# Peptides against a protein of PDB entry 3OAK: the designs that were tried, part 7

Target 1, 145 residues: chain A of PDB entry 3OAK
Amino acid sequence: DDLEQYLDEKILRLKDEMNIAAQLDIDTLNKRIETGDTSLIAMQKVKLLPKVVSVLSKANLADTILDNNLLQSVRIWLEPLPDGSLPSFEIQKSLFAALNDLPVKTEHLKESGLGRVVIFYTKSKRVEAQLARLAEKLIAEWTRP

## One batch from the design tools (peptide; made by RFdiffusion4, then SolubleMPNN)

Design b1_p9_1_s1 (from b1_p9_1 with L7I)
Fold by OpenDDE base, seed 5:
Structure b1_p9_1_s1 (fold): chain B 145 residues (1-145), chain A 9 residues (1-9)
Amino acid sequence: as target 1 above (145 residues)
Amino acid sequence: SENEALIYS
């Protein structure tokens, strides 16, 4: 129906924006490594984060989020950057919190690759302890009998 | 479970 179509388009637009933001940050950091220009700062994901959090927090968008594989873009945002660093503490915290409230199923984990990335956060020595615990909580929920 | 395989693979 009309509402369903509207919501699909809304989520797909956000998905595109998230993917663009991730790529722009990657490009910025690659250029920083190549040129040594320390004035180059990757900030596109940080700028878009409030909008992402707002959308992910809305219960009435859960089905649309999952059906359109927005979790693939969430996975991309969580991946290590070209310089080996991880996304900001705030990005990690906000995304883990949002994921906790979504009814994520096996099929969503498969199509997004999210499971493999979250397990990384439980093992990495570069991750803050409190965020590693949040990642463990998600894994426990997704593997619940 | 299938989810366990995905998470720990």
Scores: peptide ipSAE 0.038, ipTM 0.704, DockQ to the pose 0.903; fails the geometry check
Fold by OpenDDE base, seed 4:
Structure b1_p9_1_s1 (fold): chain B 145 residues (1-145), chain A 9 residues (1-9)
Amino acid sequence: as target 1 above (145 residues)
Amino acid sequence: SENEALIYS
């Protein structure tokens, strides 16, 4: 199917872009730590965020998103950074909101590791209360009977 | 639930 192939390629490209953005930000922050150059700011994920949110919000892409394990890249984006900080408030908020609209199943949580990361956000004292509530909502939806 | 066990693992 031409359309399915097109959608797969679209999502896989985004997945690659997300992974690259994450790595570039990690590299930037590692260099910041190494050199002490406080002018180095990790912004690659922030720059790509609108595209990620746009894709995650498309109902017609849900199956493709889940089948290609894009959630692994979402998980990577949510993980703590080399300096111990968490991704920006906007990244957290946007991703949690987008995840709420996806029909995430057990198999997707297993292959992505997303569940463990989101539960971290429900427990961490470093997370804003508003975002902790969003994370709790996701956990509740994923674990409901 | 299965998901609960997975998430808390």
Scores: peptide ipSAE 0.040, ipTM 0.709, DockQ to the pose 0.888
Fold by OpenDDE base, seed 3:
Structure b1_p9_1_s1 (fold): chain B 145 residues (1-145), chain A 9 residues (1-9)
Amino acid sequence: as target 1 above (145 residues)
Amino acid sequence: SENEALIYS
C-alpha cells in the first residue's frame, strides 16, 4: 500500500528530526556549562515544535504515530535537560495539549516510557500548576476504566 | 541516555 508506506516514512522522518533536535539542544547546553558562555541558547526543539504539533493533531496519522512509537520522541522532548531544568513552558503546554486527543493505549505508554515521564510532571514542584493539571488529566484518561 | 538517568533519579 503506497499510502501506508508514505505515512510511515513521513512519521519516521519526523521522529529522526525530533531526536536530532533534542540531541543538538543537549549538546548546546553541555557546551554552555563547559564554557560558561551564556549566549549559547538551545532552540532546536522550539524551532521544530510547530511541525510536531501539526503532525500530532492530524487524525489520519494517529495509527501511524502510535505504530512507529513517535511517543518515544515526545518522551525524550519532555525529559530534564543537562542543567537539571525542564523543557520550555511552550513545549510542555503544546505537547500535553496534543497528546490529549490521541487514542493512547497502555502498550504505547510502556513502549515509549511516556507514562512515567508525565507522572513526573504531576509530582514535580518545578512545573507550573496549569501544566501539572494537564498532566494529571492525561494520566486520568490513560488509566480510565 | 543522559536524560533518562535524570528523569528516573
Scores: peptide ipSAE 0.043, ipTM 0.730, DockQ to the pose 0.067
Fold by OpenDDE base, seed 1:
Parts: sequence; structure tokens; C-alpha cells
Structure b1_p9_1_s1 (fold): chain B 145 residues (1-145), chain A 9 residues (1-9)
Amino acid sequence: as target 1 above (145 residues)
Amino acid sequence: SENEALIYS
């Protein structure tokens, strides 16, 4: 099926772009720690965020997103950074909002590791209260009968 | 539940 192949390729390209953005930000912050150059700012994920949100919001892409384990890249974007900090408020807010509308199942949580990361956001003292509530909402939806 | 065990593991 030509359409299915096109959608798979689109999601896999985005997955690759997300992974690259995450690694570039990690490299930037590691260099900042090594050199003490406080002018080094990690911005690659923030720059790509609008595209990620646009794709995650498309109902017709839901199956393709889940089948290709794009949630693994979402999990990577939510992980703590080398300096121990969390991704920006905007990244957290946008991703939690987008995840709320996806039909995430147990198998997707298993292959992505997303559940364990989101539960971290419900417990972390460094997370904004409103974002902790969004994380709690996701956990409730994923664990309900 | 299975989902709870997965998330809290």
C-alpha cells in the first residue's frame, strides 16, 4: 500500500530527526559542563518541537506513530539532561498535551519505556505543578480498566 | 493491573 508506506517513511524520518536533536542538545550541554562556556545553549529540540506537535496531533497518523514506536523518541525527549535539568517547560507541556489524545496501549508503553518516564514527572519536585497534573492524567488514562 | 506494574516497574 503506497499510502501506508508513505506514512511509515514520514514517521521514521521524524523519529530520526528527534533522536538527532536530542543527541545534539546532550552534546551541547556536555561541552558546556566541560568548558564552562555558559553561552552554550541547547535549542535543537525546541526548534523541532512545532513539527513534532503537528505530527502527533494528526488523527490519521495515530496508528503509524504507535506502530513505528515514535513514543520511544518522545520518551528520549523527556529524559533528564546531562546537567540534571529537565527539558523546557514548553516541551513538557506540548508533549503531555499531544500524548493525551493518542490511543496509547500497554504494548506501546512496553516498547517505548514512556510509562516509567511519565511517572517520574508525577513525583519530581522540579516539575511545575500544572505539568505534574498533566502527567498524572496520562497515568490515570493508561491504568484505568 | 498489567499497566500499573509496567509504569511502576
Scores: peptide ipSAE 0.042, ipTM 0.709, DockQ to the pose 0.904

Design b1_p9_1_s2 (from b1_p9_1, 4 letters changed)
Fold by OpenDDE base, seed 5:
Structure b1_p9_1_s2 (fold): chain B 145 residues (1-145), chain A 9 residues (1-9)
Amino acid sequence: as target 1 above (145 residues)
Amino acid sequence: TENEELIFS
């Protein structure tokens, strides 16, 4: 129906925007490393984060989010950056919080690769303890019988 | 469980 189509297109646009933001930040940091220009700051994901959080928090979009594999873009945003650092504390915190409210199923984890990345956050010494606990909570929820 | 195997694989 018309509403379903509208929502699909909305989520697919966001998915594309997220992927572009991630790549632009990667490009920025690669250039920073290559040139030594410390004025280059990766800010695209941070700029888009409020929109991402807003969408992920809407209960009426849950099915559309999951059906269109938006979680793949969430996974991409959580991956380590070229300089070896992780995404900002705020990005991690916001995404983990948002994921906690989504009815994520096995099929969604398979499609997105999200589970593998989140388990990394439970183990890495580079992750703040608070965020590691959030990651652990997600893993516990997804592995429930 | 299936999810457990997927996550830890």
Scores: peptide ipSAE 0.101, ipTM 0.744, DockQ to the pose 0.893; fails the geometry check
Fold by OpenDDE base, seed 4:
Structure b1_p9_1_s2 (fold): chain B 145 residues (1-145), chain A 9 residues (1-9)
Amino acid sequence: as target 1 above (145 residues)
Amino acid sequence: TENEELIFS
């Protein structure tokens, strides 16, 4: 129906914006590495984060979020950066919090690849302890019988 | 389980 179509388009637009932001940050950091220009700062994801959090927090968008594989873009945002660093603490915290409130199912993990990335966060020494615990909570929830 | 396989894949 009209509402469903509207919501789908909204989520798909956000998905595209997220993917673009991620790529721009990757490009920025690659250029920083190549040129040594320390003034180059990757901020596209951080700038878009409030919008992402707003959308992910809407209970009425949960089905649309999951059906359109927005979690793939969430996964992309959580991936390690070219310099080996991880996305900002704020991004990690916000996304893990948002994921905790979504009814994520096996099929969503399969199509997004999110599970593997979250497992990484449970094991990485570069992750803050509180965020590692959040990641562990997600894994526990997703692997429950 | 399938979930574990997908998560650890």
Scores: peptide ipSAE 0.111, ipTM 0.745, DockQ to the pose 0.907; fails the geometry check
Fold by OpenDDE base, seed 3:
Structure b1_p9_1_s2 (fold): chain B 145 residues (1-145), chain A 9 residues (1-9)
Amino acid sequence: as target 1 above (145 residues)
Amino acid sequence: TENEELIFS
């Protein structure tokens, strides 16, 4: 119906925006590495983060979020950057918190690849202890009987 | 590498 179509379009637009932001940041950091220009700073994901968090927090969008594989874009945002670093602390914290309220199922983890990334965050020595605990909580929720 | 495995596996 009209509402369903509207919600799908809304989520798909956000998905595109997230993917573009991620790629722009990757391009910026690759150029930084190539040129040595330390004035180049990747800020696109950080700028879009409030909108992402707002959408992820809306209960009426949960089904639309999951059905349109928005979690794939969340996974992309959590992946290591060209210089081997991880996304900002705030991005990690905000996304892990938002994921706690979504009814994520195994099928969503498989189609998005999010499960593998979150497991990485439970094991990496580069991750803050607080965020590792959040990642562990997610894994526990997703794998509990 | 660890990063490559995470991204491309």
Scores: peptide ipSAE 0.069, ipTM 0.762, DockQ to the pose 0.152
Fold by OpenDDE base, seed 1:
Structure b1_p9_1_s2 (fold): chain B 145 residues (1-145), chain A 9 residues (1-9)
Amino acid sequence: as target 1 above (145 residues)
Amino acid sequence: TENEELIFS
């Protein structure tokens, strides 16, 4: 199926872009810590966020997203940063919202590690209350019998 | 459930 192959390649490209953006932000923040240059701001994920949200919101891409383990890159984007901070409010909010509409199954949680990270957001005192509630909603959906 | 075990393990 030509369309299926095209969609696979599209998602894999995005996955790569997401991973690169995450690493660039990590590098920026590590450099900020090492040099003390407070003008260094990690913005690669934020710049790419609209594209990520656009893809995650498309129902026709759900199977391709899940089959290619794009959720692993979503998990990476949600992990704490070198300076101890969390991803921006907008990143958290957008990703949690997008995840809520995906038919995530146990297999996808296993291969991505997303579950453990989202649990972190339900328990962290650094997370905004409304985002913690969104994380709790995801956990509730994923733990349903 | 299996999902609970995975998420909390």
Scores: peptide ipSAE 0.109, ipTM 0.749, DockQ to the pose 0.900; fails the geometry check

Design b1_p9_1_s3 (from b1_p9_1, 4 letters changed)
Fold by OpenDDE base, seed 3:
Structure b1_p9_1_s3 (fold): chain B 145 residues (1-145), chain A 9 residues (1-9)
Amino acid sequence: as target 1 above (145 residues)
Amino acid sequence: SENSELIFS
């Protein structure tokens, strides 16, 4: 099926782009720590965020997103950075909102590790209250009987 | 991953 193959390739390309963006930001922040150069700013994830949100919001891509474990890259984007800080407020808010509309199942949480990270956001004292509530909503949806 | 270790440190 040509369409299915096209969609798989599209999601896999995005997955690669997301992973590269995350690593570039990590490299930037590690260099910032090593050199003390505060002008070094990690911006690769922020630049790619609109494309990620656009893809996550498309209902016709849901199965392809879940089947190709794109949620693993979403998890990576939500993990703490080398300096101990969390991703930007906008990244957190946008991803939590986008995740709310995906038909995420237990198997997807296990293979991506996303559930573990989102639980962290419900407990962290460094997270904005409104984002902690969004994280709690996701956990409630994923653990609903 | 490196980031995963930081979550649970």
Scores: peptide ipSAE 0.068, ipTM 0.752, DockQ to the pose 0.067
Fold by OpenDDE base, seed 5:
Structure b1_p9_1_s3 (fold): chain B 145 residues (1-145), chain A 9 residues (1-9)
Amino acid sequence: as target 1 above (145 residues)
Amino acid sequence: SENSELIFS
């Protein structure tokens, strides 16, 4: 119906925006590595984060989020950057919190690759202990009987 | 991304 179509378009627009933000940050950091220009700072994901959190927190968007594989873009945002660093503490914390409230199923984990990425956060020594624990809670929830 | 499996392997 009209509402369903509207919600699909809304989520697909956000998905595009998230992917663009991730790529722009990658481009910025690649250029920083290439040129040595330390004034180049990757900030596109941080700028878009409030909108992402707002959308992920809406209960009425849960089905649309999952059906359109928005979790693939969430996975992309969690991946290591060209300089080997991880996304900011705030991005990690906000996304893990939002994921906790979504009815994520096995098929969503497979189509997005999110499961493997969250497992990484349970093992990495570069991740803050409190965020590793949040990642562990997600894995436990997704694998419980 | 295309390298997600490699990154987290």
Scores: peptide ipSAE 0.080, ipTM 0.744, DockQ to the pose 0.123
Fold by OpenDDE base, seed 2:
Structure b1_p9_1_s3 (fold): chain B 145 residues (1-145), chain A 9 residues (1-9)
Amino acid sequence: as target 1 above (145 residues)
Amino acid sequence: SENSELIFS
């Protein structure tokens, strides 16, 4: 119906924005590496994060989020950056928190690749212990009967 | 990312 279509379009637009933000940050950091210009700071994802969190936190958007594979963009945001760093602490924390409240199913994990990424966060030495525990919690929830 | 499999292999 009209509402469903509106919500689909909303999520798809956000998905596109997220992907663009991720790529811009990658480009920024690649340029930083190439030029040595330490004034180049990747902040596009951080700037967009409040909007992402707002959307992910809306219970009425859960089905639309999952159906449109927004979790793929969430996965992209969680991937390591060209300089070997991870996304900001705030991004990790906010996304893990938001994921905890979504009714994520196996099919969503498969189509998004999110499961593999979150497992990475349970193992990485670069991840803060607090966030590793959040990742572990997600994995436990997703793998329980 | 196209490098997802490599990153998390």
Scores: peptide ipSAE 0.090, ipTM 0.747, DockQ to the pose 0.118
Fold by OpenDDE base, seed 4:
Structure b1_p9_1_s3 (fold): chain B 145 residues (1-145), chain A 9 residues (1-9)
Amino acid sequence: as target 1 above (145 residues)
Amino acid sequence: SENSELIFS
């Protein structure tokens, strides 16, 4: 199917872009730590965030998103950074909101590792209360009887 | 990723 192939390629490209953005930000922060250059700011994920949110919000892409394990890249984006910080408030909020609208199943959580990361956000004292509540909502939805 | 361990601490 031409359309399915097109959608797969679209999601896989985004997945690559997300992974690259994450790595570039990691590299930037590592360099910041090594050099002490406080002018180095990790912005690659922030720059790509609107595109990620746009894709995640498309109902017609849900199956493609889940089948291609895009959630692994979402998980990567949510992981702590080299300096110990968490991704920006906006990244967390946007991703949690987008995830809430996806029909995420247990198998997707297992293959992506997203569940463990989101649980972290429910427990971490570094996370804003509002975002912890969003994370809790996701966990509740994913683990409900 | 590099700091994935932090999410389990």
Scores: peptide ipSAE 0.082, ipTM 0.767, DockQ to the pose 0.107

Design b1_p9_1_s4 (from b1_p9_1 with A5E L7I)
Fold by OpenDDE base, seed 3:
Structure b1_p9_1_s4 (fold): chain B 145 residues (1-145), chain A 9 residues (1-9)
Amino acid sequence: as target 1 above (145 residues)
Amino acid sequence: SENEELIYS
């Protein structure tokens, strides 16, 4: 119906915005590495983060989020950056918190690749202990019998 | 590498 279509379009627009933000940050950091210009700072994901968190937190969008594989864009945001570093502490913290309230199923993890990335965060020595615990909580919930 | 596995596996 009209509402369903509206919600689908809303989520798909956000998905595009997230993917663009991720790519712009990657491009910025690649240029930083290439030129040595330390004034180049990747800020696109950080700027968009409040909107992402707001959408992920809305219960009426949960089905639309999952059906449109928005979790793929969440996975992309959590991937290592060109210099090998991880996304900012705030991005990690906010996304892990938001994911905790979504009814994520195995099929969503497979189609998005999110499961593998979150498992990485439970094992990496580069991840803050607090965030590793959040990742562990997610894995526990997703693998609960 | 660790990063490659995360991104491309």
Scores: peptide ipSAE 0.045, ipTM 0.728, DockQ to the pose 0.116
Fold by OpenDDE base, seed 4:
Structure b1_p9_1_s4 (fold): chain B 145 residues (1-145), chain A 9 residues (1-9)
Amino acid sequence: as target 1 above (145 residues)
Amino acid sequence: SENEELIYS
């Protein structure tokens, strides 16, 4: 119906925006590495984060989010950066919090690859303890019998 | 479990 189509388009646009933001940040950091220009700062994801959080927090968008595999873009945002660093603390915290409120199912984990990335966060020495615990909570929920 | 396999895939 009209509402469903509207919501699908909304989520798909956000998905595209997220993917673009991620790539721009990757490009920025790669250029920083190549040139040594420390003034190059990757901020595209951070700039878009409020919008992402807003969308992910909407209960009425949950089905649309999951059906359109927005979690793939969430996964992309959580991936390690070219310099080996992780996305900002704020991004990690916000995304883990948002994921906790979504009815994520096995099929969503499969199609997004999100599970593997979150597992990484439970094991990485570079992750803040509180965020590692959030990641562990997600894994525990997703692996429930 | 099946979920674990998918998570690690």
Scores: peptide ipSAE 0.044, ipTM 0.709, DockQ to the pose 0.834
Fold by OpenDDE base, seed 5:
Structure b1_p9_1_s4 (fold): chain B 145 residues (1-145), chain A 9 residues (1-9)
Amino acid sequence: as target 1 above (145 residues)
Amino acid sequence: SENEELIYS
């Protein structure tokens, strides 16, 4: 129906925007490393984060989010950056919080690769304890019988 | 569980 089509297009646009933001930040940091220009700051994901959080928090979008594999873009945003650093504290915190409210199923984990990334956050010493606990909570929920 | 295997693989 018309509403379903509209929502699909909305989520697919966001998915594309997220992927572009991630790549632009990667490009920025690669250039920073290459040139030594410390004025280059990766900010694209941070700029888009409020929109991402807004969408992920809407209960009426849950099915559309999951059906269109938006979680793949969430996974991409959580991956380590070229300089070895992790995404900002705020990005991690916001995404983990948002994921906690989604009815994620096995098929969604398969399609997105999200599980493998989140488990990394439960183990890495580079992750703040608070965020590691959030990641652990997600893993516990996803592995529940 | 199936999810557990996916996460740890």
Scores: peptide ipSAE 0.042, ipTM 0.711, DockQ to the pose 0.891
Fold by OpenDDE base, seed 1:
Structure b1_p9_1_s4 (fold): chain B 145 residues (1-145), chain A 9 residues (1-9)
Amino acid sequence: as target 1 above (145 residues)
Amino acid sequence: SENEELIYS
């Protein structure tokens, strides 16, 4: 199926872009810590976020997203940063919202490690209450019998 | 559930 192959390649490209953006932000923050240059701001994920949200929101891409383990890159984006901070409010909010509409199954959670990270957001005292509630909603959906 | 076990493991 030509369309299926095209969509696979599209998702895999995005996955790569997401991973690169995450690493660039990590590098920026590590450099900020090492040099003390507080003007260094990690913005690569934020810049790419609209594209990520656009893809995650498309129902016709759900199978391709899940089959190619794009959720692993979503998990990476949600992990704490070198300076101890969390991804921006907007990243958290957008990703939690997008995840809510995906038919995530046990296999996908296993492949991506996403479940453990989202649990972190339900427990962390550093997370905004609004976002903690969104994380709790995801966990509730994923833990249904 | 299986999902709960995975998430909290």
Scores: peptide ipSAE 0.042, ipTM 0.712, DockQ to the pose 0.878; fails the geometry check

Design b1_p9_2_s1 (from b1_p9_2, 3 letters changed)
Fold by OpenDDE base, seed 4:
Structure b1_p9_2_s1 (fold): chain B 145 residues (1-145), chain A 9 residues (1-9)
Amino acid sequence: as target 1 above (145 residues)
Amino acid sequence: NELLEWMEL
């Protein structure tokens, strides 16, 4: 119906915005590496984060989020950056928190690639212990018999 | 477990 279509379009727009933000940050960091200009700061994801968190926190959007594979964009946001660093602490914390309340199923993990990335966070020595524990909680929930 | 097998690949 009209509402469902509206929600789909809303999520797809956000998905696009997230992907653009990720690419812009990648471009910024690549330029930073190439030029040595340390004034170049990747902030596009951080700027968009409040909107992402707001959407992910709405229970009535859960089905739309999952059906439109927004988790693929979440996965992209969690991937290592060109300089080998990880997204900001705030991004990790906020996304892990939001994911905890979503009814994520195996099919969503497969189509998004999110499962592999979250597992990475449980194993990486670059991840803060607090965040690694959040990642572990997600994996435990997703693999719970 | 399909999920576990997939995730560990």
Scores: peptide ipSAE 0.037, ipTM 0.689, DockQ to the pose 0.758
Fold by OpenDDE base, seed 2:
Structure b1_p9_2_s1 (fold): chain B 145 residues (1-145), chain A 9 residues (1-9)
Amino acid sequence: as target 1 above (145 residues)
Amino acid sequence: NELLEWMEL
């Protein structure tokens, strides 16, 4: 199926872009820590966020997103940064919102590790209350009988 | 719950 192949390639390219953005931000923040240069700002994920949100919001891409484990890259984006901080408020908010609309199943949570990371967001004192509630909502939905 | 069981593993 030409369409399926096209969609797979599209998602896999995005997955790669997301992983690269995450690594570049990590590198930037590590350099910031090492050099003390506070002008170094990690912006790669933020720059790519609109594209990620756009893709995650497409209902016709849901199966492709889940089948290609794009949620692994979402998990990576949600992980704490080298300086101990969390990804930006906007990244958290946008991703949690997008995840709400995906038909995520247990198998997807297992293969991506996303479940455990979202649970972290329900417990961390560094997370804004608003976002913690979004994380809690996701957990509630995913643990629904 | 399957997810809860998985998390507890």
Scores: peptide ipSAE 0.036, ipTM 0.690, DockQ to the pose 0.501
Fold by OpenDDE base, seed 1:
Structure b1_p9_2_s1 (fold): chain B 145 residues (1-145), chain A 9 residues (1-9)
Amino acid sequence: as target 1 above (145 residues)
Amino acid sequence: NELLEWMEL
């Protein structure tokens, strides 16, 4: 119906915006490595983060989020950057918190690849303990019998 | 990297 179409379009637009932000940050950091210009700072994901968190927190969007595989873009945001570093503390914290209230099922984890990424965050020594605990909480909830 | 390896397993 009209509402479903509106919500689909909203989520698909956000998905596109997230993917663009991730790529722009990658491009910025690659250029920083190539040129040595330390003034180049990747800020696109950080700028978009409040909007992402706002959308993920809306209960009426949960089905649309999951049906359109927005979690794939969440996974992309959690992947390592060109210099091998992980996304900012705030991005990790905000995304893990937002994911906690979504009714994520096995099929969503498979089609997005999010499960493997979050497992990584439970094991990596580069991740802050606080965030590793949040990741572990998600894994526990997703694997609950 | 380590994350990439996890993703591909």
Scores: peptide ipSAE 0.045, ipTM 0.736, DockQ to the pose 0.231
Fold by OpenDDE base, seed 3:
Structure b1_p9_2_s1 (fold): chain B 145 residues (1-145), chain A 9 residues (1-9)
Amino acid sequence: as target 1 above (145 residues)
Amino acid sequence: NELLEWMEL
């Protein structure tokens, strides 16, 4: 089916873009730490965030998103940075909100590793309370009997 | 690192 192929290619391109953005930010921060150059700012994920949120919010893309394991790239975006810090408040908030409307199943959590990361966000004292609550809501939905 | 443990990194 031409439409299915088009949608797969669209999501796979975004997945690649997300992974590249994450790596570029990691590289930037590593260089910042090494050189002490405070003018180096990691902004690639922030720049791409609106596109990611837009795609995640499209109901007609849900199956394609899940089938192509885009959630793995979402998990990568939630991983700690080289200095041990977490992604920006806005990235966390936007991703948790977008995830809430996806029909995520156990198999998707396993293949992406997203479940374990979100559980961390429910327990860590470094996470803002309001974001911890959003993470907890996701866990509740994903573990609903 | 606690986060690394949760993420299996």
Scores: peptide ipSAE 0.044, ipTM 0.734, DockQ to the pose 0.142

